# Ledger of designs, part 98: peptides against a protein of PDB entry 5EIB

Target 1, 366 residues: chain A of PDB entry 5EIB
Amino acid sequence: VDLEPGTMDSVRSGPFGQIFRPDNFVFGQSGAGNNWAKGHYTEGAELVDSVLDVVRKESESCDCLQGFQLTHSLGGGTGSGMGTLLISKIREEYPDRIMNTFSVMPSPKVSDTVVEPYNATLSVHQLVENTDETYCIDNEALYDICFRTLKLTTPTYGDLNHLVSATMSGVTTCLRFPGQLNADLRKLAVNMVPFPRLHFFMPGFAPLTSRGSQQYRALTVPELTQQMFDSKNMMAACDPRHGRYLTVAAIFRGRMSMKEVDEQMLNVQNKNSSYFVEWIPNNVKTAVCDIPPRGLKMSATFIGNSTAIQELFKRISEQFTAMFRRKAFLHWYTGEGMDEMEFTEAESNMNDLVSEYQQYQDATAD
Target 2, 366 residues: chain A of PDB entry 5EIB as posed
Amino acid sequence: VDLEPGTMDSVRSGPFGQIFRPDNFVFGQSGAGNNWAKGHYTEGAELVDSVLDVVRKESESCDCLQGFQLTHSLGGGTGSGMGTLLISKIREEYPDRIMNTFSVMPSPKVSDTVVEPYNATLSVHQLVENTDETYSIDNEALYDICFRTLKLTTPTYGDLNHLVSATMSGVTTCLRFPGQLNADLRKLAVNMVPFPRLHFFMPGFAPLTSRGSQQYRALTVPELTQQMFDSKNMMAACDPRHGRYLTVAAIFRGRMSMKEVDEQMLNVQNKNSSYFVEWIPNNVKTAVCDIPPRGLKMSATFIGNSTAIQELFKRISEQFTAMFRRKAFLHWYTGEGMDEMEFTEAESNMNDLVSEYQQYQDATAD

## One batch from the design tools (peptide; aimed at target 1 G337 M341)

Design b2_p30_3_s2 (made by RFdiffusion4, then SolubleMPNN; from b2_p30_3, 22 letters changed)
Fold by OpenDDE base, seed 2:
Structure b2_p30_3_s2 (fold): chain B 366 residues (1-366), chain A 30 residues (1-30)
Amino acid sequence: as target 1 above (366 residues)
Amino acid sequence: EEEEKRRRELEERRREAERRREELRAERRA
């Protein structure tokens, strides 16, 4: 789905364009112009019914519909505005199904789009209310991984998208291969989301290695375990050491000893015990899939529900507040039928979410 | 009373915003 036809033509003409049904390409003509209100209330609202017709058709073809997975950017008007409209409409029609998102957070290091803080804040407000699971993929963190860890002098969108695809492949491993822990979206939600509003995940992937160092690096279970818990490998721009893990899932892929995995996972938890809440028992889940990812002997994917994710929301909130106090570009949104109160409500809900994470960070066992 | 007044003002603004969105959608279809 896109409000720009050129994006759909690029996907259709791409090497994998033939894996999608032609009728499942739904697109507009005018685009959202990086405006959430155009995506949510005008251009996106004109297109949403045609998307819902496709969603219904595909849902009816499922023997057992678990839920929905959306991949979108929170900086752009289509992904943020129309994406959250679509989430809302799907939630209204399928209230008992899981809503899962891969939400790409904007960064000033990657994009010069001045209104990204508005689009992100308005989107987070919708995600808090209408999603069950949200993987936070932060362009700030992706850029830093590309530059610092992968040693890319000038990271491109292609380099960032490679990390996103590796992460998406990792976190969906248990859904795609039978006999795994968290084999369905609902079980994942039960294991990862102790409180309904606190459903924002910090993903990570290992191994991350520069092209020049790949030949010299051993792939071992201890090295994977160490790297996936390293703050530098988190794909959300927050430091886990500044918060506490509510829940963690680790997904290992490749031929390895389950005993060695369990030993290393116990060791990393014991070493980092101060960074876990003590009042949630058995809050670390481990899965092993014998099938490695393409081009690797083994990998590990990390999913963290951490109170440190509040650093990401604080960054967006600070940028939002600095712009909103000046009423900068506000007429672009109000011209599409928004009220200034919708901005204040979105800001308030995001600040409440930050306060909730802080409360559970400071909570002790009774 | 002030909280009820604020709620009424918010509901009125929401109705006005929704009407404006419907008008904008109608203008784009014409």
Scores: peptide ipSAE 0.155, ipTM 0.707, DockQ to the pose 0.770
OpenDDE base, seeds 1, 3, 4, 5: peptide ipSAE 0.000, 0.023, 0.016, 0.027; ipTM 0.308, 0.500, 0.408, 0.561; seed 5 fails the geometry check

Design b2_p30_3_s3 (made by RFdiffusion4, then SolubleMPNN; from b2_p30_3, 24 letters changed)
Fold by OpenDDE base, seed 1:
Structure b2_p30_3_s3 (fold): chain B 366 residues (1-366), chain A 30 residues (1-30)
Amino acid sequence: as target 1 above (366 residues)
Amino acid sequence: SEEEEERKEKEERRKEAEERLKELKEKRRA
C-alpha cells in the first residue's frame, strides 16, 4: 500500500515483486507530501476502504488468522498517517486479532524532512492505543550500525533496509518455521507485554552483515549471545544499560545445541542482572529454529522490552516540542482539518508513556 | 466555497477518527 504510484512500481519491478498478488497492490494517485494529516484524514482516507477490502479478502482466505503485521515509517505522511488510519480500521473490524507493527523511527541523521517529529508523535499516539506489539526500528540506530559496525562510509537506504529485513526475518522465524518454542503473535504478546501500553520493543540482530556479503561466518553460540545483548546491535537508538528489561526474547537460528544456548542465555542474564527488573519472574524466553538464514550458518535475533526505550520517545518529544512551540509548519496540518489540540494530546500521551516506563524502571520489589 | 466544503469534510473525518479512538480506548479498559 502506498499513496505514491512510483513506489509500487519499484516493488513490482523488483526481484520479489512476483511474491505479491497484483490485486493486492493498492495505491493512490497523490502522495501525502510527508504530511501525517494527508495520510490520515484526506488522501489516505480516500484509499483506506480499498485497502480494507483487500485485507478482508486475504483474512477470509487464512486457515488460522493470528493477526496483522504492518511495516511503515513514522517520518513520512503515508506510512505514518495512512498506516495509523489502517491500524485503527483493522482494529475496529478485528478486535480479537493481534496488531503487530514494524515502525521505522525518523532520525535527523538519515532524513532532512523537517516535519518528521510531528508525523512520529502523531503516529506514536495511535500506536500506543491501537497496537499490541511494536518493533521500534530507529533510523538513527540503523545508520550508526552501518557506519560504526559495518564500516559503511555513506550508508544508503538500501543498507538500512537490509538491517530492517534481517530483523524482520529474525523476529518472524518462530511464525514461519516449527521450532522447539513455537511462538504465535498472541503468545509473543503474552510473553513480552506485561503492561498493555508498554508494547514497544527494541530489536537486535547478530551477526550484523552488510548488503551482499554472503560471508559464511563461523559464529559460535557464545559470540551470538554476547552480540545480541550488545547495545551496538540494537536497532533502536537507546542504551539498554540506561534502563531495565521488563521482558526479553531471543530467537536463535541454525544448527546448535539447545543446552549451549540455555547456558549462554543464563550466563548473559547473570552478567547483566542489574539491567533486568527483579519483580517479573522468567522474563527471558529463548527459541531455537534449526533452519539458518540464507547465507549464514547461524543467527540470533533479540527482542527487548526495556524501559530504556523512553530515550527514543524523549528524542522525538524534544524535537516535537522545539517545533510546536514555534508553531512551525502547523498550517500544513490544520489545512488538512487537524486541530492544534490533536498535537497537544499526542505530545501528552507520549510523555505519559515515557513516565510509565520511568515508573517501572524505578520500581523495586518490596 | 470549495475550500470551505473541503475543510468541513476534513473536520468531519477528524471527528469520526476521534470518536473511533475513544471507543477503542473504552473497549480496552473493559
Scores: peptide ipSAE 0.024, ipTM 0.478, DockQ to the pose 0.039
OpenDDE base, seeds 2, 3, 4, 5: peptide ipSAE 0.015, 0.014, 0.022, 0.023; ipTM 0.401, 0.374, 0.433, 0.484

Design b2_p30_3_s4 (made by RFdiffusion4, then SolubleMPNN; from b2_p30_3, 10 letters changed)
Fold by OpenDDE base, seed 3:
Structure b2_p30_3_s4 (fold): chain B 366 residues (1-366), chain A 30 residues (1-30)
Amino acid sequence: as target 1 above (366 residues)
Amino acid sequence: SAAAAAAAAAAARRAEAAARREELRAARKA
């Protein structure tokens, strides 16, 4: 789905474009112009019914509908505004189904779009209320991984999207292969989300190796485990060492010893015990899938629910507040039918979320 | 005890935030 036709042509002409049904391409003509309000109230609102018709049709064709997965950007107007409108509408129609998102967070290091803090804040407000699980994929973290770990001097959107794709493939492994831990979206939510509003995940993928070093890297369970828990390997721009994990899931892929996986997972938990809450028992879950990802002998995917994720929201909030206090560009949003109160509501809800994370970070077992 | 207190405090804040959101929505419709 897009508010611009050119994006659909790019997907259709891509290497996997033929796997999608032609009738499932829904697109507008005018675009959102990086304005959340255009996505949510005007251009997106005109298109949303056509998208919902496709969603209904595909849902009816499912043998067992678990829920929905949305991939979107929070910095733009379409992914943020129309994406959150679509989430809201799907939630209204399917209140008993899981809403899962892969939400790409904006960064000044990657985009020059000045209104991204507004789009992100308005989106986070919707995601807090209307999603069950949100993977926070931060463009800042992706850029830093590309530059520092992958040794890419000039990271491209293609390089970032490669990391996103690897992560999405990793976190969905348990959903795609039967008999695994978190074999459905609901079980994942139950295991990963101890508090309903605290459903924002820090993803990570291993191995991440520069092209020049790939031939010299031995893929081992200890190495994957170590890299997966490394703060520099997180695809959300926060440091897990500044918070505490509420819950963790690790998904290993490839032929490996379950015993070795369990030993290494125990070792890494013990080594990092200060970065876990002590009052949630059995808060680390491990899955092993015998089927490796394409081109790798083995991989590990990390899903962390950490109170450190508040650093991401604080960054967005600070940028938002700096713009909103100046009333910068507000007329672009209000002209599309938004009220200034919606900005204040969104800011308040995000600050409440940050405070909730901090409260659980400071909580002890006593 | 601290976890229970934190959970209770978080629940209270969520209720307050929800009430504030409803007030804002009511004001927008008026």
Scores: peptide ipSAE 0.030, ipTM 0.554, DockQ to the pose 0.044
OpenDDE base, seeds 1, 2, 4, 5: peptide ipSAE 0.023, 0.021, 0.017, 0.017; ipTM 0.590, 0.535, 0.470, 0.493; seeds 1, 4, 5 fail the geometry check

Design b2_p30_4 (made by RFdiffusion4)
Pose (drawn by RFdiffusion4):
Structure b2_p30_4 (pose): chain A 366 residues (1-366), chain P 30 residues (1-30)
Amino acid sequence: as target 2 above (366 residues)
Amino acid sequence: LTPEELAAMTPEEREALAEQRLAEREAAAE
């Protein structure tokens, strides 16, 4: 789905472009120009019922639908504006299904548009209310990993998307292969989301590799465990050691000692016990899958529900406030009939989300 | 207003709506 028609061509000309159902391409003529109001209200509303028709059709041909997963950026107009409209319409029509999103957060290091904080805040407001799980993929973190760790002096979207694709493959492994833990979206959500609004996850993986060089050696289980908890391996630009984990899901892929995995997971939990909330006993679940990802014999994927994610929302909120106080480009949004109060409503909701993460960060079992 | 209703409005109608909402907020602040 895109308001921009040129997106259809690039996907089709891609390697697996012909495998998609031709009828499932739903596109507009213009597209939003980084205007969330265009995406949602204006233009996305024009296009949205066509998308829902296709969604309804895919759903009626499902033996037992688990739910939906949406990939989109929060910084633009379509993936952000229209994407959250689609989520709200799907929530109305399929209220008992899990909504899961892979949402990429904007960063000034990657994109040169100062309205992106507006678009992201209006979107975060929708996701807080309407999604069950959201993987926070931070362009800030992706750029820093490519620039500082992978030593790519000029990271491209291809460089960033290599990190995203490795992460998405890792976090959906328990859904795609037989297993005991977190095998479906609802079970994953019940294990990861103690409070409905706090459903923004920090993904990480190990080893971090630059695409096209080179290999190995394969990591030891200790090396995998330590790297997947490392702040430098997170896809969100937050230091996990600045907050506390409410829940964690770890996924080890490849051939390895299940015993050694158990020992290392127990090791990181009790050496660093102060970083795991004490009032949620046994809050770290571990899954092993025998099939490694491509190019690797061993890998680990980390999914964290950490109070440290408030750093991501504080950064967006600060940029949003800096722009919104000067009222810059606000008429671009209200020109599409959007109420200015929706900006204030979204800002307040995001700041409320930050306070809630801090409340549980300081909470004690006493 | 729904997204569909807003999408059906002309630019002049949308501008009038924004002006009405601003006037209402100003009167309430009094």

Design b2_p30_4_s1 (made by RFdiffusion4, then SolubleMPNN; from b2_p30_4, 10 letters changed)
Fold by OpenDDE base, seed 5:
Parts: C-alpha cells; structure tokens; sequence
Structure b2_p30_4_s1 (fold): chain B 366 residues (1-366), chain A 30 residues (1-30)
C-alpha cells in the first residue's frame, strides 16, 4: 500500500515483486507529502476502504488467521498517517486478532524531513492504543550500526534496509519454522508483553560484522550471546543498562548445542541480573532453530521489552515539543482537518507511556 | 551532521562523535 504510484512500481519491478498478487497493490496518486494528517484524514482516508477490501479477502483465504503485520515508517506521511488509520480500522473489524508492527522510527541523522517528530508522535499515540506488539526499528540506531560497527563511510537507505530485513527475518523465525518457542503471534504477546501498553520491543541481531572482517570472524555461541546483549547491536537507540528488561526472547539459528545455548543464556542473565526485573519469573525465553539465515552459519536475534525504550520516546518527545511550542508547520496538519488538540493528546499519551516504563523500572519485589 | 560531513571525518572523529552522543543519551536518561 502507498499513496504514491512510483513506490508500487518500484516494488513490482523489484526482485520479489512477483510474490504479491497484482490486485493487492493498492495505491493513491497524490502522496501524503510527509504529512501524517494527509495520510490519516484526507488522502489515506480516501484509499482505506479499498485496502480493507483486500485485507478482508486475504483474511477470508487464511486457514487460521492469527493477526496482521504492518511494516511502516513513522517519519513519512503514508506509513505514519495511513498506516495508523489502517491499524485502527483493522482493529475495529478484527478486535480478537493480534496487531503486530515493524515501526521505523525517524532520525534527524537520516532524513531532513522537519515534520518527522510530529508524524512519529501522532503515530506512537495510535500504536500505544491499537497494537499488541511493536518492533521499534530506530533509524538512529541503524545509522550508528552502519557507521560504527559495519564501518560504512556513507550509510545508504539500502544499508539501513538490509539491517531491517535481517531483523525482520530474525524475529519472524519462530513463526516460519515449526516446533519453536513463540510459534504464533499470540504466544509471542503472552511471553513478551506483561502489561498491555508496554508492547514496544527493542530488536537486536548478531552477528553484525563489517565486510572487511567477515572472513576472519569465528561465530560461536558465546560470541553471539555476548553481542546479542550488547547495546551496540540494538536496533533501537537505547542503552539497556539505563533500564531493566521486563521480558526477553533470544532466537538462535544454525547448528549449535542447545546445552551450550542454555549455559550461555544463563551466564548472560547472571552477569546482567541488575538489568532484569526480579518480579517477572522466567522472563527470558530462548529458541533454537536448526536452519541458519542465508549466508551465515549461525545467528542470534534478540527481542527485548526494556524500560530503556523510554529513551527513544523521550528523544521524539523533545523534538516534538521544540516544534510544537513554536507552532511550526501546524497549519499543514490543521488544514487537512486535524484538530490541534490531537497533538496535545498524542504528546500526553507518549509522556504517560514514558512514566509507565519508569514506574516499572523502579518497581521492586516487595 | 549530514552523511557527507561524516564521510569527510576521520575514523577517530567518528568514534568520538558516537561516544559523545551515547554520553548525551546517558545523561538525558538520568
């Protein structure tokens, strides 16, 4: 789905364009112009019914519908505005199904789109209420990984999207291969989301290796385990050491000893015990899939529900507040039929979410 | 910093910039 036809042509002409049904390409003509309100109230609202018709058709064709997965950017108008409109409409029609998102968080390091903080804040407000699981893929973190860890001189959107694809492949491993932990979206939610509003995950992937070092790197279970818990490997720009893990899932892929994985996972928990909440029993889950990712002998994917994710929301909130206090570009949103009150509600809800994460960070087992 | 400005930086300057931003995030989280 897109509000611009050119994006659909790019997808259709791409190496995987043929995996999608032609009738499932729904697109507008005018675009959202990086405006959430265009995506949510005007251009996106004109297109949403056509998308819902496709969603219904595909849902009816499922033998066992678990839920929905949306991949979108929170900085752009289409992914943010129309994406959250779609989430809301799907949630209304399918209230008993899991809503899962891969939400790409904006960064001023990656994009010059000045209104991204508005689009992100307005989107987060919708995601808090209408999603069950959200993978926070932060362009800030992706850029830092490309730059620092991958040693890319000039990170491109292609380089960032490669990390996104690796992460998505990792977190969906248990859904794609039988006999794994979290084999369905509902089990994932039960294991990862102890509190309904606290459903924002920091993903991580190992190994992250520069092109020059790939040939010299041994891949071992201890190294994968250590890297997976390293803040430098997180796809969200948060330091887990500044918060506490509510829940963790670790997904190992490749031929390895289950015993060695369990030993290393116990070791890393014991070494980092201060960074876990003590009042959630068995909050670390581990899976091992014998099938490695393409081009690697083994990998590990991390899913963390950490109170440190508040750093991401604080960053967005600070940027939002700095613009909103100046009423910068508000007329672009209000001109599309949006109420200025919705900005204040979105800011408030995001600040409440930050406060909730802090409360659970400071909570002790009495 | 634009990608072009970063591309013009030395590896040491880039590492220092990342470390400074990590420190700023750490300070803002307190």
Amino acid sequence: as target 1 above (366 residues)
Amino acid sequence: LTPEEIAAMSEAEREALVAAREAERAAAAL
Scores: peptide ipSAE 0.148, ipTM 0.722, DockQ to the pose 0.014
OpenDDE base, seeds 1, 2, 3, 4: peptide ipSAE 0.020, 0.030, 0.052, 0.040; ipTM 0.407, 0.594, 0.625, 0.392; seed 2 fails the geometry check

Design b2_p30_4_s2 (made by RFdiffusion4, then SolubleMPNN; from b2_p30_4, 11 letters changed)
Fold by OpenDDE base, seed 5:
Structure b2_p30_4_s2 (fold): chain B 366 residues (1-366), chain A 30 residues (1-30)
Amino acid sequence: as target 1 above (366 residues)
Amino acid sequence: LTPEEIAAMSPEERAALVAEREARRLAEAL
């Protein structure tokens, strides 16, 4: 789905463009112009029914519908505004299905779009209320991984999207291969989301290796485990050491010893015990899939529900507040029929979310 | 108003809605 036709042509002409049904390409003509309100109230609202018709058709064709997975950006107008409108409409029609998102967080290091803090804040407000699971993929973190870890001097959207694709492949492993932990979206939610509003995940992937070091790197279970829990490998720009893990899932892929995985997972938990809440029993889950990702002998994917995710929301909130106090660009949103009160409501709800994460970070077992 | 109701408005109707909301906000702040 896009409000711009040119984006759809790029997908169709891509190496995997033929994997999608032609009738499932829904697109507008005018675009959102990086405006959440155009995506949510005007251009996107005109197109949403056509998207819902496709969603219904595909849902009816499912033998067992678990839920929905949306991939979108929060910095743009279409992914943020129309994406959150679509989430709301799907939730209204399918209230008993899981809503899962891969939400790409904006970064000033990656984009010059000045209104991204508005689009992100307005989107987070909707995601708090209308999603069950949200993978926070932060362009800040992706850029830093590309630059610092992968040694790319000028990271491109292609480089960032490669990390996104690896992460998405990793977190969906248990859904795609039978007999795994968290084999469905609902089981994932039950294991990962102890409190309904606290459903924002920090994904991570290992191995991350620069091209120059790739030939010298051994892939071992200890190295994967260590890298997977390293703050520098998180796809969200948060330091887990500044918070506490509520829940963790680790997905190992490739031929490895289950015993060695269990030993290394126990060791990393014990070493980092101060970074876990003690009042959630069995809050670390491990899965091993014998099928490695393409081009790797083994990998590990991390899913963390951490109170440190508040650092991401604080960053966005600070940028939002600095613009909103000046009433900068508000007329672009209000001119689309959006009420200015929705900015204040979105800011408030995101600040409440930060406060909730902090409360559980400071909580002790009674 | 729903997003669909706002989308169905003409630019002039949206402008009138915005002006009404601004006038209301100014009146509530007094």
Scores: peptide ipSAE 0.326, ipTM 0.879, DockQ to the pose 0.832
OpenDDE base, seeds 1, 2, 3, 4: peptide ipSAE 0.293, 0.234, 0.272, 0.273; ipTM 0.855, 0.819, 0.842, 0.847; seeds 1, 2, 3 fail the geometry check

Design b2_p30_4_s3 (made by RFdiffusion4, then SolubleMPNN; from b2_p30_4, 13 letters changed)
Fold by OpenDDE base, seed 1:
Structure b2_p30_4_s3 (fold): chain B 366 residues (1-366), chain A 30 residues (1-30)
Amino acid sequence: as target 1 above (366 residues)
Amino acid sequence: LTPEEIAAMSEEERAALVAARAEAARRAAE
């Protein structure tokens, strides 16, 4: 789905374009112009019914509909505005199904779109209320991984998207292969989301290796485990050491010893015990899938629900506040039928979310 | 398979079905 045809044409002409049904390409002509309000109230609202018709059709073709997965950017107008409109409409129609998102967070290091803080804040407000699970994929973290870890001097969107694709493949492993932990979206939510509003995940993928060192790196379970828990390996721009993990899932892929995995997972938990809440029992889940990802002998994917994710929201909030106090570009949104009050509500809800994370970070077992 | 038939399956049976479908989809893409 897009409000512009060009992106859809790019997908269609791509190496995997033929795997999608032609009728499932729903697109507009005018775009959202990086305006959340155009995506949510005008251009997106005109297209949403046609998307919902496709969603219904595909849902009816499912033998067992678990829920929905949306991949979108929060910095743009379409992914943010129309994406959150779709989430709302799908939730209204399918209230008993899981809403999962892969939400790409904007960063000034990657994009020059000045209104990204507005789009992101307005989107987060919707995601807090209308999603059950949100993987926070932060362009800042992706850029930093590409630059520092992968030794890419000039990271491209292609390089960032490679990390995203590896992560998405990793976190969906349990959904795609039998006999795994979190084999369905609901079970994932139950294991990962102890509090309904605190459903924002920090993903990570290992191994991450520069092209120059790839040939010399042995892939071992200890190395995967260590890298997976490294703060520099997180796909969200927050330091887990500044917060506490509420819940963690680790998904190992490839032929490896389950015993070795369990030992390494226990060791890393013990080593990092100060970074876990003590009042949630059995808050670390591990899965092993014998099928490695393409081109790797083994991998590990990390899913963390950490109170440190508040750093990401604080960053967005600070950027939002700096713009909103000046009423910068507000006329672009109000001209599409938005009220200024919706900005303040979105800011408030995001700040409340930050406060909730902080409260649970500071909570001790009584 | 109906939703009810799939819901009546064990987690292992559902997982096996998902795997078989995923493998079939991979083979069809190849």
Scores: peptide ipSAE 0.017, ipTM 0.337, DockQ to the pose 0.010
OpenDDE base, seeds 2, 3, 4, 5: peptide ipSAE 0.007, 0.000, 0.000, 0.000; ipTM 0.248, 0.261, 0.236, 0.223; seed 4 fails the geometry check

Design b2_p30_4_s4 (made by RFdiffusion4, then SolubleMPNN; from b2_p30_4, 11 letters changed)
Fold by OpenDDE base, seed 4:
Structure b2_p30_4_s4 (fold): chain B 366 residues (1-366), chain A 30 residues (1-30)
Amino acid sequence: as target 1 above (366 residues)
Amino acid sequence: LTPEEIAAMSEEERKALVEELRRAREAAAR
């Protein structure tokens, strides 16, 4: 789905374009112009019914519908505005199904779009209320990984998208291969989401590899485990050491000893015990899939529910506040039928979420 | 329960609450 036709043509012409049904390509003629309100109230609202018709058709074809997975950007107008509209409409029609998102967080390091903090804040407000599970894929973190870790002097969207695809493949491993931990979206929510509003995940991946590098260093289970818990491998720009893990899932892929995995996972938990809440028992889950990713002998994917995620939301909030206090660009949103009060409500809800994470972080044993 | 109410609980009370919530989610998943 896109509000621009050219994006769909790029997908169709791509190496995997033929895996999608032609009738499932829904697109508009006029883009959102990086405006959340255009995506949510005008251009996106005109297209949403056509998307819902496709969603219904595909849902009816499922033997057992678990839920929905949306991949979108929170910085643009289409992914943020229309994406959150679509989430809301799907939630209304399928209230008992899991809503899962891969939400790409904006960064000034990656995009010069000045209104991205507005689009992100307005989107987070919707995600807090209407999603069950949200993977926070932060362009800030992706850029820093590409630049600092992968030593790319000028990271491209292609480089960032490679990390996104590896992460998405990792976190969906248990859904795609039977007999694994978190074999469905609902089981994932049971294990990862102790409190309904605290459903924002920090993904991480090991090994980190540049696009086009065929020489993958063979990693050991100890090396994978250490890298997976390293803050430099997190796809969200927050340091887990500045918070506490509520829940963790680790997904190992490749031929390895389950015993060795369990030993290393125990060791890393013990070493980092101060960074876990003590009042959530058995809050680390581990899965091993014998099937490695393409081109790798083994990998590890991390899913963390950490109170440190508040650093990401604080960054967005600070950027939002700096613009909103000046009433910068508000007329672009209000001109599309949005009320200024919606900005204040979105800011308030995101700040409440930050406060909730902090309270759970500070909830220590007496 | 509010986050403030949960933060004011003892560790054992929080553990019990989390386990109750987990069991409720597991029951709803069946």
Scores: peptide ipSAE 0.366, ipTM 0.883, DockQ to the pose 0.013
OpenDDE base, seeds 1, 2, 3, 5: peptide ipSAE 0.324, 0.348, 0.321, 0.357; ipTM 0.862, 0.880, 0.868, 0.879

Design b2_p30_5 (made by RFdiffusion4)
Amino acid sequence: SAKEARAAAAKAAAAAAKAAAAAAAAAAAA
Pose (drawn by RFdiffusion4):
Structure b2_p30_5 (pose): chain A 366 residues (1-366), chain P 30 residues (1-30)
Amino acid sequence: as target 2 above (366 residues)
Amino acid sequence: SAKEARXXXXKXXXXXXKXXXXXXXXXXXX
């Protein structure tokens, strides 16, 4: 789905472009120009019922639908504006299904548009209310990993998307292969989301590799465990050691000692016990899958529900406030008939989300 | 509700502003 028609061509000309159902391409004529109001209200509303028809059709041909997963950026107009409209319409129509999103956060290091904080805040407001799980993919973190760790002086979207694809493959492994833990979206959500609004996850993986060089050696289990908890391996630009983990899901892929995995996971939990909330006993679940990802014999994927993710929302909120105080470009949004109060409503909701993460960060069992 | 009333007012004010701009462009062309 895109408002921009040129997106259809690039996907089709891609390697697996012909595998998609031709009828499932739903596109507009213009597109939003980084205007969330255009995406949601204006233009997305024009296009949205066509998308829902396709969604309804895919759903009725499902033996037992688990739910939906949406990939989109929060910084633009379509993936952000229309994407959250689609989520709200799907929530109305399929209220008992899990909604899961892979949402990429904007960063000034990657994109040169100062309205992106507006678009992201209006979107975060919708996701807080309407999604069950959201993987926070931070362009800030992706750029820093490419620039500082992978030493790519000029990271491209291809460089960033290599990190995203490795992450998406890792976090959906328990859904795609037989296993005991977090095997479906609802079971994953019940294990990861103690409070409904706090459903933004920090993904990480090890080893971090630049695409096309080179290899190995394969990591030891200790090396995997340590790296997957490392702040430098996170896809969100937050220091996990600045907050506390409410829940964690760890996924080890490849051939390895299940006993060694157990020992290392127990090791990181009790050497660093102060970083795991004490009032949620046994809050770290571990899954092993025998099939490694491409190019690797061993890998680990980390999924964290950490109070440290408030750093991501504080950064967006600060940029949003800096722009919104001066009312810059606000008429671009209200020109599509959007209420200015929606900006204030979204800002307040995001700041409330930050306070809630801090409340549970300081909470004690006493 | 109050939120629906605010949304309707905002849409009406945006439609009025677009009609005024179209009328000013037609007058200039003339």

